# Peptides against a protein of PDB entry 2MBZ, part 3

Target 1, 143 residues: chain A of PDB entry 2MBZ
Amino acid sequence: GINLTPEEKFEVFGDFDPDQYEEEVRERWGNTDAYRQSKEKTASYTKEDWQRIQDEADELTRRFVALMDAGEPADSEGAMDAAEDHRQGIARNHYDCGYEMHTCLGEMYVSDERFTRNIDAAKPGLAAYMRDAILANAVRHTP

## One batch from the design tools (peptide; made by RFdiffusion4, then SolubleMPNN)

Design b1_p21_7_s2
Fold by OpenDDE base, seed 2:
Structure b1_p21_7_s2 (fold): chain B 143 residues (1-143), chain A 21 residues (1-21)
Amino acid sequence: as target 1 above (143 residues)
Amino acid sequence: EEEERRRRRRAAGALAFLSLL
């Protein structure tokens, strides 16, 4: 799990405990390379590291929302660039994330209601928009 | 401040899944 004190977790994540999902994630994904990479990488993360990751995610959310508000298609350069930055952020902070993996994550955002609700809390339809941008970005980078 | 707390909780929910995967 996240090696922060309860107080530090509250400061970074608010009144949300990400460790509530630890058992489910371990059961579903514990045998994957992604899980092993993430556990190894995040084991050394400080409060400041988690805060940085949170800030990066917030920035990306703002970018996608701005694109949606501007009426930019999910397959626009702006939306695909935001999707690429999202993919690279996952790769940098958690686990190797190729375009195929990223596409699978995008599909999960719309197929798992928990993800959809959490993402769409920023803007209704954001999860679907992200999924579509992720797909478009994957297509443009696939030879 | 309340809006910031709500934003953190929403973002943490999405990030928590990715961070644990």
Scores: peptide ipSAE 0.139, ipTM 0.740, DockQ to the pose 0.497
Fold by OpenDDE base, seed 5:
Structure b1_p21_7_s2 (fold): chain B 143 residues (1-143), chain A 21 residues (1-21)
Amino acid sequence: as target 1 above (143 residues)
Amino acid sequence: EEEERRRRRRAAGALAFLSLL
């Protein structure tokens, strides 16, 4: 799990408890390369590392919301670039994330109500917008 | 403002959830 004290977890994640999902994640993905890579990378993460990851996530969320509010299509360069940054962030912090994997994640954001609810807490329809941007970004990078 | 902070904390939690899945 995340090697933080309860106090540090609260400071970084607030009311969200990632440990609530640890068993489900292990059961569903524990035999995947992605899971192994994530466990290996995050094993050494400090509070500051986790806070950086959260800050990056918040920035991307704000960026997508701003694009939506501006009426930019999910297949705009701005939205696709945000999706690319999201993909690269996953790759840097957790596991190798190719365009196919990223597309699968995007679909999960709209098909799993837990993800949808959490993402759309920032703005209704954000999960769908992100999924569409992720797909568009994958398409433009696939010859 | 506190409700927005709670919404932002829930959104931040979404990425941690995504990063683990």
Scores: peptide ipSAE 0.126, ipTM 0.735, DockQ to the pose 0.525
Fold by OpenDDE base, seed 4:
Structure b1_p21_7_s2 (fold): chain B 143 residues (1-143), chain A 21 residues (1-21)
Amino acid sequence: as target 1 above (143 residues)
Amino acid sequence: EEEERRRRRRAAGALAFLSLL
C-alpha cells in the first residue's frame, strides 16, 4: 500500500482513495511483473513523490483537454506526444510500460466504467480520446 | 468551480492510479 499517513493521503489525493482498489489490483494483477515493479518502486515514495505524480497527472490531463478543446484529432502529433509522455510517466513512476501494455491500459480506460467515469470527470470523452491517442502513438512506434 | 476542481483532481488522481494497474 501507499506508505502515507491518512492525513498525507488526504492532502495528496483528496477525495480519491487509491487504497480502496488495493485488493482488486492485487487480485487481478498481483502475479504480474508490473505489479511487483510498482510495489518495489512505490515502497520508498514520500509524500512529495506522490504529490509530484499527481502534478504530472494533472498536467497531462490539462494537455489532453486542451487538445480536445482545440479540435485536434487523437492521432495528431500533439495527442500522440501527450500519450507518449503518459507512457513514459508510467515507466518512470511504476513499471516498465511498453507500447503494447500502454494500449491495453488505454482499452481498460474505456471498457471499465469506473475508469471512464473518473477520467471523464475532467472532460466528457477524455478516456476515449486518450485511448485513441495511446493507440495512435503505439502504432507510430511499431516497426 | 470547487466541484469542477474536485472532479479534475479526481480524474488526475485516477490517471496516476491507473498507472498502478
Scores: peptide ipSAE 0.128, ipTM 0.732, DockQ to the pose 0.596
Fold by OpenDDE base, seed 3:
Structure b1_p21_7_s2 (fold): chain B 143 residues (1-143), chain A 21 residues (1-21)
Amino acid sequence: as target 1 above (143 residues)
Amino acid sequence: EEEERRRRRRAAGALAFLSLL
């Protein structure tokens, strides 16, 4: 799991504990290259590394919320750029994330109620908006 | 209430990037 003290975990993630999903993640993804890459990368992460990842996630969330509040379509340039940054963030911090993988993740955000509830905590409908932006971004990069 | 909202936003962000879940 994440090698942080309970206090550090609270400082970085608040009430979210990713370790509570470790068994399910292993069952669903344990034989994938993505899982292996993520475990290898994150094994050396410090509190500062996790805080940086959280800060990046918070920034991206703010961008998507701002786009939604502005009434920008999920297939707008701004929304697709935010989706691209999301894909790149996954690639940088966890595992190689191509456009197909990214679209699968986007679909999970709307099909797994746990993801939907957690994402929509920032703004109702955010998970669906992200899914649509992810799909649009994948399409524009697959001419 | 503001602290709870901050914790919820932080948790949502963490899930968004911890995409293996």
Scores: peptide ipSAE 0.131, ipTM 0.726, DockQ to the pose 0.417

## One batch from the design tools (peptide; made by RFdiffusion4, then SolubleMPNN)

Design b1_p22_2_s3
Fold by OpenDDE base, seed 1:
Formats: structure tokens, C-alpha cells, sequence
Structure b1_p22_2_s3 (fold): chain B 143 residues (1-143), chain A 22 residues (1-22)
């Protein structure tokens, strides 16, 4: 779990508590390398570390929304670069995230209604746009 | 086999995304 006080968690995450999913995550993925890596890496995170992660996520969200509002296709350089930054952010903060893993995440964003709802809170269709950008980015980096 | 492995990886990625807002 996130090693923050309830107050710190509220300050960083607001009404969203990532720990509400801890049991489900453990049940579904507790035996995966990604889960182990994330647990090991995040165990030492401070409030400031979590805040930085949220700031990065918010910035990326704004970037994708701006691309959508500009009418940039999901396979544009701008959208694919945003997807690449998303992938790299996951890799830095949580676990090794190759292009295949990233495409799997993108598919989850549109197939799991909880993800779709959370992502599309910023803009309707954002989850689908992100999925498409993630896929396009993976394709351009595949030999 | 490939589809099942892809589903497994999607699930692993998904769980961590929920925890991290990824």
C-alpha cells in the first residue's frame, strides 16, 4: 500500500484512494513481476514522490486533452510522444513497461469501465484516444 | 496462448494503473 497518512493521501490523491484497489490488485496480479517491482519501488516513496507522480499524470492528461481539442490524430507525433512519455513515466515510477505491456494497459483503459470512467472524467473519449496513441507509439517503435 | 498471455499482461498492467492512477 501507499505509505502515507490518511491526511497525506487526501492531500495528494483527493477523493481517489489508490489503496481501495490494493486487494484486487494483489488478487489479480500479486504474482507478476510488475506488481513486485511496483511494491519494491514505491515502498520508499514519500508524499513528495507521490505528489510528483500525480503532477506528471495531470500534465500528461492536459497534454492529451490539448491534442484532442486541437484535432490531432492519435497517431500524430504529438500524441505518440505523449504516449511514449506515459510509458516512460510508468517505467520510472512503477515497473518495467515495454511497448507490449503498454498496449495491454491501453486496452484495459477502454475495456475496464472503471478505468474508462476515471480517465474520461477529464474528457469524454480520452481513454480511447490514449489507447490509440499508445498503440501507434508501440507500432512506430516496433522493428 | 498469445491471447491468454496478453490478457495476463493486461491484467497486471491494469491493477498497477489503478493503484498509481496510471
Amino acid sequence: as target 1 above (143 residues)
Amino acid sequence: MEEEERRRRRRAAGALAFLSRL
Scores: peptide ipSAE 0.114, ipTM 0.734, DockQ to the pose 0.053; fails the geometry check
Fold by OpenDDE base, seed 4:
Structure b1_p22_2_s3 (fold): chain B 143 residues (1-143), chain A 22 residues (1-22)
Amino acid sequence: as target 1 above (143 residues)
Amino acid sequence: MEEEERRRRRRAAGALAFLSRL
């Protein structure tokens, strides 16, 4: 699991407890390269590392919300750039995330209601917007 | 074989992202 005290976990994640999903993740994906890479990378993460990851996620959320509020299409340059930053963030912090993998994640955001609810807490329809931006970004990088 | 491996990778990416709010 995450090597933080209960207090530190609360400070970083608040009401979201990532450990509640650890068993499901292990059962479904424990034999994948992505799982192994994530476990290896995150094993040494400090509270400050996890906080940085949350801050990056929050910033990206704000960018997508701003794009939606401005009426920018999900296949706009701005939305695709935000999707690219999202992909790169995953790659740095967790596991190798190519464009195909990223597209798969985007599809999960709209197909798994737990993801949809968590993402759309920032703005209704955000998960769908992110999925579409992720797909558009993948397409432009795989001609 | 390729389609099953794609489906497994798609599913794996999703759960790890969930743990990290990715």
Scores: peptide ipSAE 0.111, ipTM 0.731, DockQ to the pose 0.050; fails the geometry check
Fold by OpenDDE base, seed 5:
Structure b1_p22_2_s3 (fold): chain B 143 residues (1-143), chain A 22 residues (1-22)
Amino acid sequence: as target 1 above (143 residues)
Amino acid sequence: MEEEERRRRRRAAGALAFLSRL
């Protein structure tokens, strides 16, 4: 699991407990390259590394919310660039994330209620907006 | 074949994303 004390986990993740999903993740993904890459990368992560990952996620969330509030379409350059940064963040921190994989993640954000609720906590409809931006970004990079 | 692989990848992609909160 994540090599943090309970206190450190609370400081970084708050009410969200990643360890709660470890068994489900292993069951669904344990035989994938993505799972192996994620385990290898995260095995050395410190509290500061996990905090950085959360900060990056928060920044991305704020960026997408700002785009929505400005009325920017999900297929705008701004929204697609935010989606690209999201994809690259996953690739740096967790596992190789191509455009097809990213599109699959976007679809999960709207099809799995757990993700939808978590994402939409920042703004209603954010998961759908992100999904659409992810798809648009994938399309522009795979002409 | 492509649709089943896409469904498998969709089911797979979801579990790892829980670790990142996004």
Scores: peptide ipSAE 0.111, ipTM 0.717, DockQ to the pose 0.051; fails the geometry check
Fold by OpenDDE base, seed 3:
Structure b1_p22_2_s3 (fold): chain B 143 residues (1-143), chain A 22 residues (1-22)
Amino acid sequence: as target 1 above (143 residues)
Amino acid sequence: MEEEERRRRRRAAGALAFLSRL
């Protein structure tokens, strides 16, 4: 869980409470290595760490939206590089994220309507674009 | 401005909630 005071959580996340999903997360993934790694890594995170993670996620969202607006294909170098940065961000901040895992996440973005709706709030079709870029990036890094 | 920032924070936090689900 997020080891912040209620005040710090409000400052970082505002009206969105990540803890609202903690039970479902534990039920679905609580026995996975990824969940364990994430809990261990994030246990030491400060308010500033969480703010940085949000800023990084926002930047990636802006990059993908800009690529879409420019008409760049999801398998373009720019889109694949953004997908790679997304993968590396997960690996750095949460848990080991190989290309297979990343592809599974990309598929979840389009198969779970809650994720699709949250992602597409930035731009309609963004979840599908990200999934396609994630897949393309995985393919180019697979022998 | 404030509502857009709140919407941005909700989107970013949604990504964190996702990572916590992983």
Scores: peptide ipSAE 0.099, ipTM 0.705, DockQ to the pose 0.425

Design b1_p22_3_s1
Fold by OpenDDE base, seed 4:
Structure b1_p22_3_s1 (fold): chain B 143 residues (1-143), chain A 22 residues (1-22)
Amino acid sequence: as target 1 above (143 residues)
Amino acid sequence: EEEERRRRRRAAAALAFASWAL
């Protein structure tokens, strides 16, 4: 799990505890390269590293919300660029994330109500918007 | 306002841990 004190975890994640899902994640993904890579990368993360990851996610959330509020389609250049940044963020911080993997994650955001609820806490329909942007971005990068 | 901040933080965390953290 995340090697932070309870206080540090609260400072970074608030009421969201990533370790709450450790068992389910291990059950679903424990035999994948993605899981191995993430465990290896995050093992050395400090509080500051986790805070940076949280800040990046917050920025991305604000960016997508702004696009939605502006009425930009999920397949707009702006939305696809935000999706690309999301993919790259996963790749930097967790595991190699190709366009196929990213598309699968996007589908999970709308098919797993827990993800949908968490994401849509920022704005209703955000998970669906992200899924569509992720798919559009994947399509434009597939020759 | 505090609840909204918590919800946004949870959403941001969900995005950060989109890899497999629910």
Scores: peptide ipSAE 0.098, ipTM 0.727, DockQ to the pose 0.560
Fold by OpenDDE base, seed 1:
Structure b1_p22_3_s1 (fold): chain B 143 residues (1-143), chain A 22 residues (1-22)
Amino acid sequence: as target 1 above (143 residues)
Amino acid sequence: EEEERRRRRRAAAALAFASWAL
């Protein structure tokens, strides 16, 4: 879980606490490499590390929203590049995220209402747009 | 600025959820 104090968590995440999902995640994914890697990697994260991760997430969100507002298709170079940066961000910060894993995450973003609601809070349809961009990016990198 | 802070929290939440809720 997040090794921040409640005060630090509030400063970084506000009212959102990712640890609220820890039990569900353990039940569903506790035996996966991704889960183990994430737990091991994030155990040493400081407040500054989590803030950086949030900053990266914000930038990516703004980038996807800008692409949507510009009418760029999800399989455009810009959208696929944003999806690639998303994949690489997960890989750097949490766990090894190949294109298959990333595609699975994209599908989860549209199939689990909790993810959809969270993502679409920035812009309606963003989760679906991200899913499509993730898939397109995976296809172009999987010869 | 408040909208940027809301966007930041939402994006962070999405990533945190993606990282934790695999």
Scores: peptide ipSAE 0.126, ipTM 0.747, DockQ to the pose 0.539; fails the geometry check
Fold by OpenDDE base, seed 5:
Structure b1_p22_3_s1 (fold): chain B 143 residues (1-143), chain A 22 residues (1-22)
Amino acid sequence: as target 1 above (143 residues)
Amino acid sequence: EEEERRRRRRAAAALAFASWAL
């Protein structure tokens, strides 16, 4: 679990409780390298580390929303660069994230309603836009 | 504004924990 007090968890995550998903994550991913890497990295995270991760996610969300509002296609340079930064952020904070893994995550954003609802809370259609940008970014790096 | 901040935090959490939560 996340080594934060209940108060710190509330300050960082608000009403979202990542510990509610620990069992499901273990059931789905417990035997993967990604899970092991994530557990190893996050075990030492401080409140400040978790806050930084949230801030990075907020910045990325704002960036994608701005691209959508500007009418930039999901396969634009700007959208693909945002997708690349997202991939690299996962790699830094959690686990090695190749382009194939990233596309799988993108598909999950649109296929799992829980993710779709949470992402689209920032802007309707954001999950689909991100999925498309992730796919486009993967394609341009693996032609 | 507070509700919008909560929505942004949920979206940020979903993005940050997509690698974590599911």
Scores: peptide ipSAE 0.117, ipTM 0.748, DockQ to the pose 0.601
Fold by OpenDDE base, seed 3:
Structure b1_p22_3_s1 (fold): chain B 143 residues (1-143), chain A 22 residues (1-22)
Amino acid sequence: as target 1 above (143 residues)
Amino acid sequence: EEEERRRRRRAAAALAFASWAL
């Protein structure tokens, strides 16, 4: 789990409480291989590691928002590349994330209202756009 | 500016921790 002090957690995540998601994930997926991989990998993470992960996620969010604002389709090369970077980021930071797993995550973004609202806080419709880009990226890599 | 930064941070954090889910 996240082994940061309360102060470090506040510095990295601010008003966001990571323990809220940790509890939900543990309750729903605590017995999965993905959860175990993530716990093992993140057990050694420092404050700087978590800050990097946060920065990467923020950059990805900005990229998707920029694509949407430019009117780029979710199946454009730019959107699919952003989705691929998202997949690779999950794989690098948490657990092995294949295209099937990634599409499942994309579906969760639009089917779980909590995730939808959190994602769409950056821009309305972002969760749906990401889901569509994730699906398109998966399709182009599995012709 | 600060409110927008907070919203972006929440969204980015949500994305980061959503990666734990299946």
Scores: peptide ipSAE 0.102, ipTM 0.732, DockQ to the pose 0.617

Design b1_p22_5_s1 (from b1_p22_5, 12 letters changed)
Fold by OpenDDE base, seed 4:
Formats: sequence, structure tokens, C-alpha cells
Structure b1_p22_5_s1 (fold): chain B 143 residues (1-143), chain A 22 residues (1-22)
Amino acid sequence: as target 1 above (143 residues)
Amino acid sequence: AARERALRRSAGALAFLGRAFI
């Protein structure tokens, strides 16, 4: 998992403690390829790596919020491009993330209230907007 | 398919978007 000190974890993740979910993730995902890949990739991550990942997530959040504020539909080119960047970020940092996997993640964002609440902290309705953008992006990339 | 089902059930992995599971 995350091999940072408690202080480093606080500096990077703040009030969000990813370790609180470790047992649940292991129980639900422990036998999946995604879990294995994530464990293998992140095992060597430094504080700087995790900070970069967090910065990328924050930037993407701001991008989606800006799109929403501008009134851009979730199936707009801008929103779909943001969704694509989200997918690619997962693929680079954690595990192989195809379009079908990405749509499943999007559905989780709106079906699990914990995700919805955490995402919508940036802007109400953001989770639903992201889900819709993710789906639209998947559709346009699926022949 | 099994992988996707597992992801749908997971509520709390590492957050790619700050506070959401990956």
C-alpha cells in the first residue's frame, strides 16, 4: 500500500485517510488484477509521487468544475477529454483502465454515497457529471 | 467482468480524484 509516514500521509492526503479503506478494498478487490497492479506500482511511490497524483486529481477536479460552471454538457468534447485524461491517469498511476472499467468506476461514483459525497465536496453534482462524461468518452472510443 | 464487478462494489480504495477510490 502506501509506504509513507503518518506525517507524510497527512501532508499529501490531508483529512482524507486512504488507509481507512485498506481492509474493505482488500476484501472486495484482493483477488483482482487491478488490486495486484496497484499494489505493485504504488509500492515504490515516494511522497513526491503521491503528491503528484494528488495534484493531478485536483487539477482534473478543477477542470470538471470549470466545465460545469461554463454550462458545458457532460458529453461535450471538453468534458469527454477530461474524462479521457482521468482514465489515462488511472492507467499510469494505478492499474490498466479500459473504457469498460472506466464506466464501471463512473457508476460507482454515483452509486456509492461515500464516493458521491467526497466528489461532490468540490461541486454538487460533480460525481454525476463525471459519470456522464466518462460514459460519453467510452462511447466515442468504442467502435 | 469479474474485475468490473469488484470495482463496482468497492467503496474506498485510493482516491484518484482526491477523495474517491481508484
Scores: peptide ipSAE 0.159, ipTM 0.771, DockQ to the pose 0.094; fails the geometry check
Fold by OpenDDE base, seed 1:
Structure b1_p22_5_s1 (fold): chain B 143 residues (1-143), chain A 22 residues (1-22)
Amino acid sequence: as target 1 above (143 residues)
Amino acid sequence: AARERALRRSAGALAFLGRAFI
């Protein structure tokens, strides 16, 4: 799992413990390339690395929320750019994430209630907005 | 559909990271 002390984990993740899902993740995806890549890449992550990842996620969340509040469509350049940054962040920090993989993630965000609840904690409907932006971004990058 | 399911399974491996999501 994440090689941080309980105190460090709390400082970075707060009351949400990502390790609570470790067994389920292993059972469902343990044989995938994404899982292997992520385990390998994150094995050396420090507290500062995890904090950076959280900060990046928070920034993207704020961007999407701001776009929604402004009434920007999910297929706007701003929303698609945020989706692209999300995809690239996954690729950089965790595992290879092409547009097809990203669209599948987007679908999971709206089909798995746990994801939906977690994402929509920032703003109701955010998961759906992100999914739509992810799809739009994938489409614009497909000739 | 099958490919989509497989990709979704792969992508979901580390989707739960505190307040952040993947």
Scores: peptide ipSAE 0.163, ipTM 0.760, DockQ to the pose 0.074; fails the geometry check
Fold by OpenDDE base, seed 5:
Structure b1_p22_5_s1 (fold): chain B 143 residues (1-143), chain A 22 residues (1-22)
Amino acid sequence: as target 1 above (143 residues)
Amino acid sequence: AARERALRRSAGALAFLGRAFI
């Protein structure tokens, strides 16, 4: 699991407890390359590393919300660039994330209500907007 | 579509931390 004290976990993740999902994640994806890569990479992460990752996620959320508020289409350059940054962030911090994998993640964001609820907490429809931007970004990079 | 569905079942490990792990 995450090598942080309960206090540190609360400081970084707040009311969201990643340990709550550890058993389900292991059962569903424990034999996948993505899971193994993530476990290997994150095993050495410090509190500062986790905080950085959380900050990156928050920044990306703000970018997408700003794009939505500005009325930018999900297939705009701005939205697709944000999706690309999201893909690269996953690849850097957790596991290899090609365009096909990223598209599948985008679909999960709208098909798993737990993801949808948590994402849309920032803005209603954000999960769908992200999914559409992810798809558009994948299309432009996979002619 | 079939591959996409298979990847959905196997890809959701730790994407978009801070929002969901599952």
Scores: peptide ipSAE 0.148, ipTM 0.762, DockQ to the pose 0.056
Fold by OpenDDE base, seed 3:
Structure b1_p22_5_s1 (fold): chain B 143 residues (1-143), chain A 22 residues (1-22)
Amino acid sequence: as target 1 above (143 residues)
Amino acid sequence: AARERALRRSAGALAFLGRAFI
């Protein structure tokens, strides 16, 4: 699990409890390389590391929302660049995330209602927009 | 099948993307 005190967890995640998903994640993905890599990387994370990860995620969310508000298509350079940063953020902080994996994650964001609700909390339709941007970014990087 | 397996390789990361669990 996350190596933080209850107080530190609250400071970083607020009312969101990541521990509520730990059992399900272990059951669904516990035998995957991604799970192993994530556990290995995050085992040494400090409060500051987790806060940085949250800040990066928040910034990326704001970028996508701004793109949507501006009417930029999901296959625009701006949207694809945001998708690339999303992919790289996953790869840097959690597990190896190639373009195929990223595309699969994008599909999950729109097919699993829990992910859709979590993402669309920032803006309705954001999950679908991200999925489309992720796909477009994958296509341009796999000629 | 490969796509499904790739989906199932998604690790228990935390709240990447506005508290969404990766």
Scores: peptide ipSAE 0.155, ipTM 0.762, DockQ to the pose 0.070

## One batch from the design tools (peptide; made by RFdiffusion4, then SolubleMPNN)

Design b1_p23_5_s1
Fold by OpenDDE base, seed 3:
Structure b1_p23_5_s1 (fold): chain B 143 residues (1-143), chain A 23 residues (1-23)
Amino acid sequence: as target 1 above (143 residues)
Amino acid sequence: SEEEERRRRRRAAGALAFLSRAL
């Protein structure tokens, strides 16, 4: 979960409680290293840390949208660089994220309708574009 | 707008909470 006071959570997320996903996450991944790493790392996060993480995610979303609007392929250097920054952001903020792990996350973006809907709220087809960029970046970094 | 910003934060926070522990 998010280790913030109810007041701090309200300041960052408004009337939304992100911890509503805690039960499902625990049921699906509670015995994984990624889950344990994320819980340990985020336990010390401040309100400012969580705000920074959201700002980084929003910036990345804007970059992908701009690439799509410019007609850049998902396997362009620009799109692959954005995918790499996404992977590194997960690694810094949550858990060790290798390229295989990243491709699994990309597939989840298009296979879980909840993720697809949340991502495509910024631009229709963004989830698929991100998945394709993630795959291309993984291939680029595989010897 | 502030309301649009709040909606964006809710969507991002929900996805992040789920993603942070996903494989």
Scores: peptide ipSAE 0.089, ipTM 0.715, DockQ to the pose 0.450
Fold by OpenDDE base, seed 5:
Structure b1_p23_5_s1 (fold): chain B 143 residues (1-143), chain A 23 residues (1-23)
Amino acid sequence: as target 1 above (143 residues)
Amino acid sequence: SEEEERRRRRRAAGALAFLSRAL
């Protein structure tokens, strides 16, 4: 699991407990390359590493919210660039994330209520906006 | 099929994404 103390976990993740899903993830996907990559990368993560990951996610959230507030379409260059940064962040921190995988993630954001609620906590409709931006970004990179 | 494989990848990505709220 995550090698943080309970206090550190609270500081980084707040009320979200990633370890709640560890067993389910292992049971369902423990034999996938993505799982193995994630476990290998995160095994050495410090509190500072996890905090950086959260900070990056928060920054991305702010970018998408700002784009939405500005009325920028999800297929704008700004939105697609934010989606690309999101994809690259996943690839850097967790597992190889190609455009198809990213599109699958985007679709999950709107189809799985657990993700939708978590994402839309920042702004209603954010999950759908992200999904659309992710799809648009994938399309422009796979002509 | 490609559709079945897409569904599998989506489930895998989704499951792994629950390890961090920042995904």
Scores: peptide ipSAE 0.106, ipTM 0.732, DockQ to the pose 0.041
Fold by OpenDDE base, seed 1:
Structure b1_p23_5_s1 (fold): chain B 143 residues (1-143), chain A 23 residues (1-23)
Amino acid sequence: as target 1 above (143 residues)
Amino acid sequence: SEEEERRRRRRAAGALAFLSRAL
């Protein structure tokens, strides 16, 4: 799990506790490479590291919201670039995230109500917009 | 099948995303 005190977790994540999903993740995917990579990478993370990750996520959220508000298509360069940055952030901080894996994440954002609710808290329809941008970004990077 | 494998990957990615707060 995240090696932070309850107080530190609250300071970084607020109302969201990622560790609430630890048991489910371990039970279902504990033997996967992605799970192992995530545990290995995050084991050394400090509060400041987690805060940076949250800051990056917040920035991407703002970026996608701004694109939506501007009426930019999800397959615009701006939206696809934001999706690419999202993919790279996951790869850097958590686990190897290729374009297919990222596409699967996008599909999950709209099919799992827990994700949809969490994402759309920033803006209704954001999850769907992100999914579409992720798909478009994957397409432009595939031969 | 490819579809079943894709579904498995999606579920794995989703579960890990919840844990990691990557989004």
Scores: peptide ipSAE 0.107, ipTM 0.732, DockQ to the pose 0.061
Fold by OpenDDE base, seed 2:
Parts: C-alpha cells; sequence; structure tokens
Structure b1_p23_5_s1 (fold): chain B 143 residues (1-143), chain A 23 residues (1-23)
C-alpha cells in the first residue's frame, strides 16, 4: 500500500483512502502489467510526491470546472488539452496510459457510481464532461 | 475479442485508478 503514516495519509488524501481498494485490486488485477507498474512507481513515493500528485489532480479539476463554467465544449481545444494532461499525469505517476486505456477510464467515470460521486463532488456533471473530453482527445490523436 | 479486451482494460483501469488515486 501507500507507505505513509495514517496521519500523513489523512493530510494528503483526507477522507479518501486509496488503500481501501488494495485487496480488490490485488485479487482481480494483481497479475497485470498496469498493476506492476503502479506498484513499482509508487513504492518509493514520499508524502511530498503524493501531495504533488494530489495538487496536479486538483489543478486539473479546476481547469475542467472552469471550462464547464465558461460553456466550452468538451471537444474544445482547452478541454482536450486538459484531458491530454490528465492522461500524461497518469502515465508519469501510475502506469502506462494510452488513449484506449484513457477512454476506458473516462467511461468508468460515468458508469461506476463510486467514481461519479468522487468526481462530481467538485461539480455536478464533471465526470461526464471529463469522459467526453477524454474521448475527444483520444479521437484527435487516433491516426 | 476486441470487446472482451476492452472490458478487461476498463476493469483494470478502474481498479488501479482507485488504488493510485488517479482521477
Amino acid sequence: as target 1 above (143 residues)
Amino acid sequence: SEEEERRRRRRAAGALAFLSRAL
């Protein structure tokens, strides 16, 4: 799991503890390359590393919310660029995230209520907006 | 099939996203 003290975890993640899903992940996907990559990348992460990751996620959330508030389409350059940054962030910090994987994530954001509730906490409909932006970004990068 | 692979990737991506806090 995440090698932080309970206090550090609270400081970084607040009410959301990713480690609560560790058993489910291990049971279902423990033999996948993505799982291995994630474990390898995050094994040495410090509190500061995790905080940076959260800060990046928060910034991205703010960008998407601002785009929504401005009425920008999810297939606008701004929204697609935010989706691309999201994809790259996952790739840097967690596991290889190609456009197909990213599209799958986007679809999960709207189909899994756990994700929907988590994402829409920032703004109702954000999960759907992100899904659409992710899809649009994938399409524009597909030869 | 491609659809089966897509479903597999979606499930894996979802679980790993929760674990990694990759939102």
Scores: peptide ipSAE 0.106, ipTM 0.733, DockQ to the pose 0.061

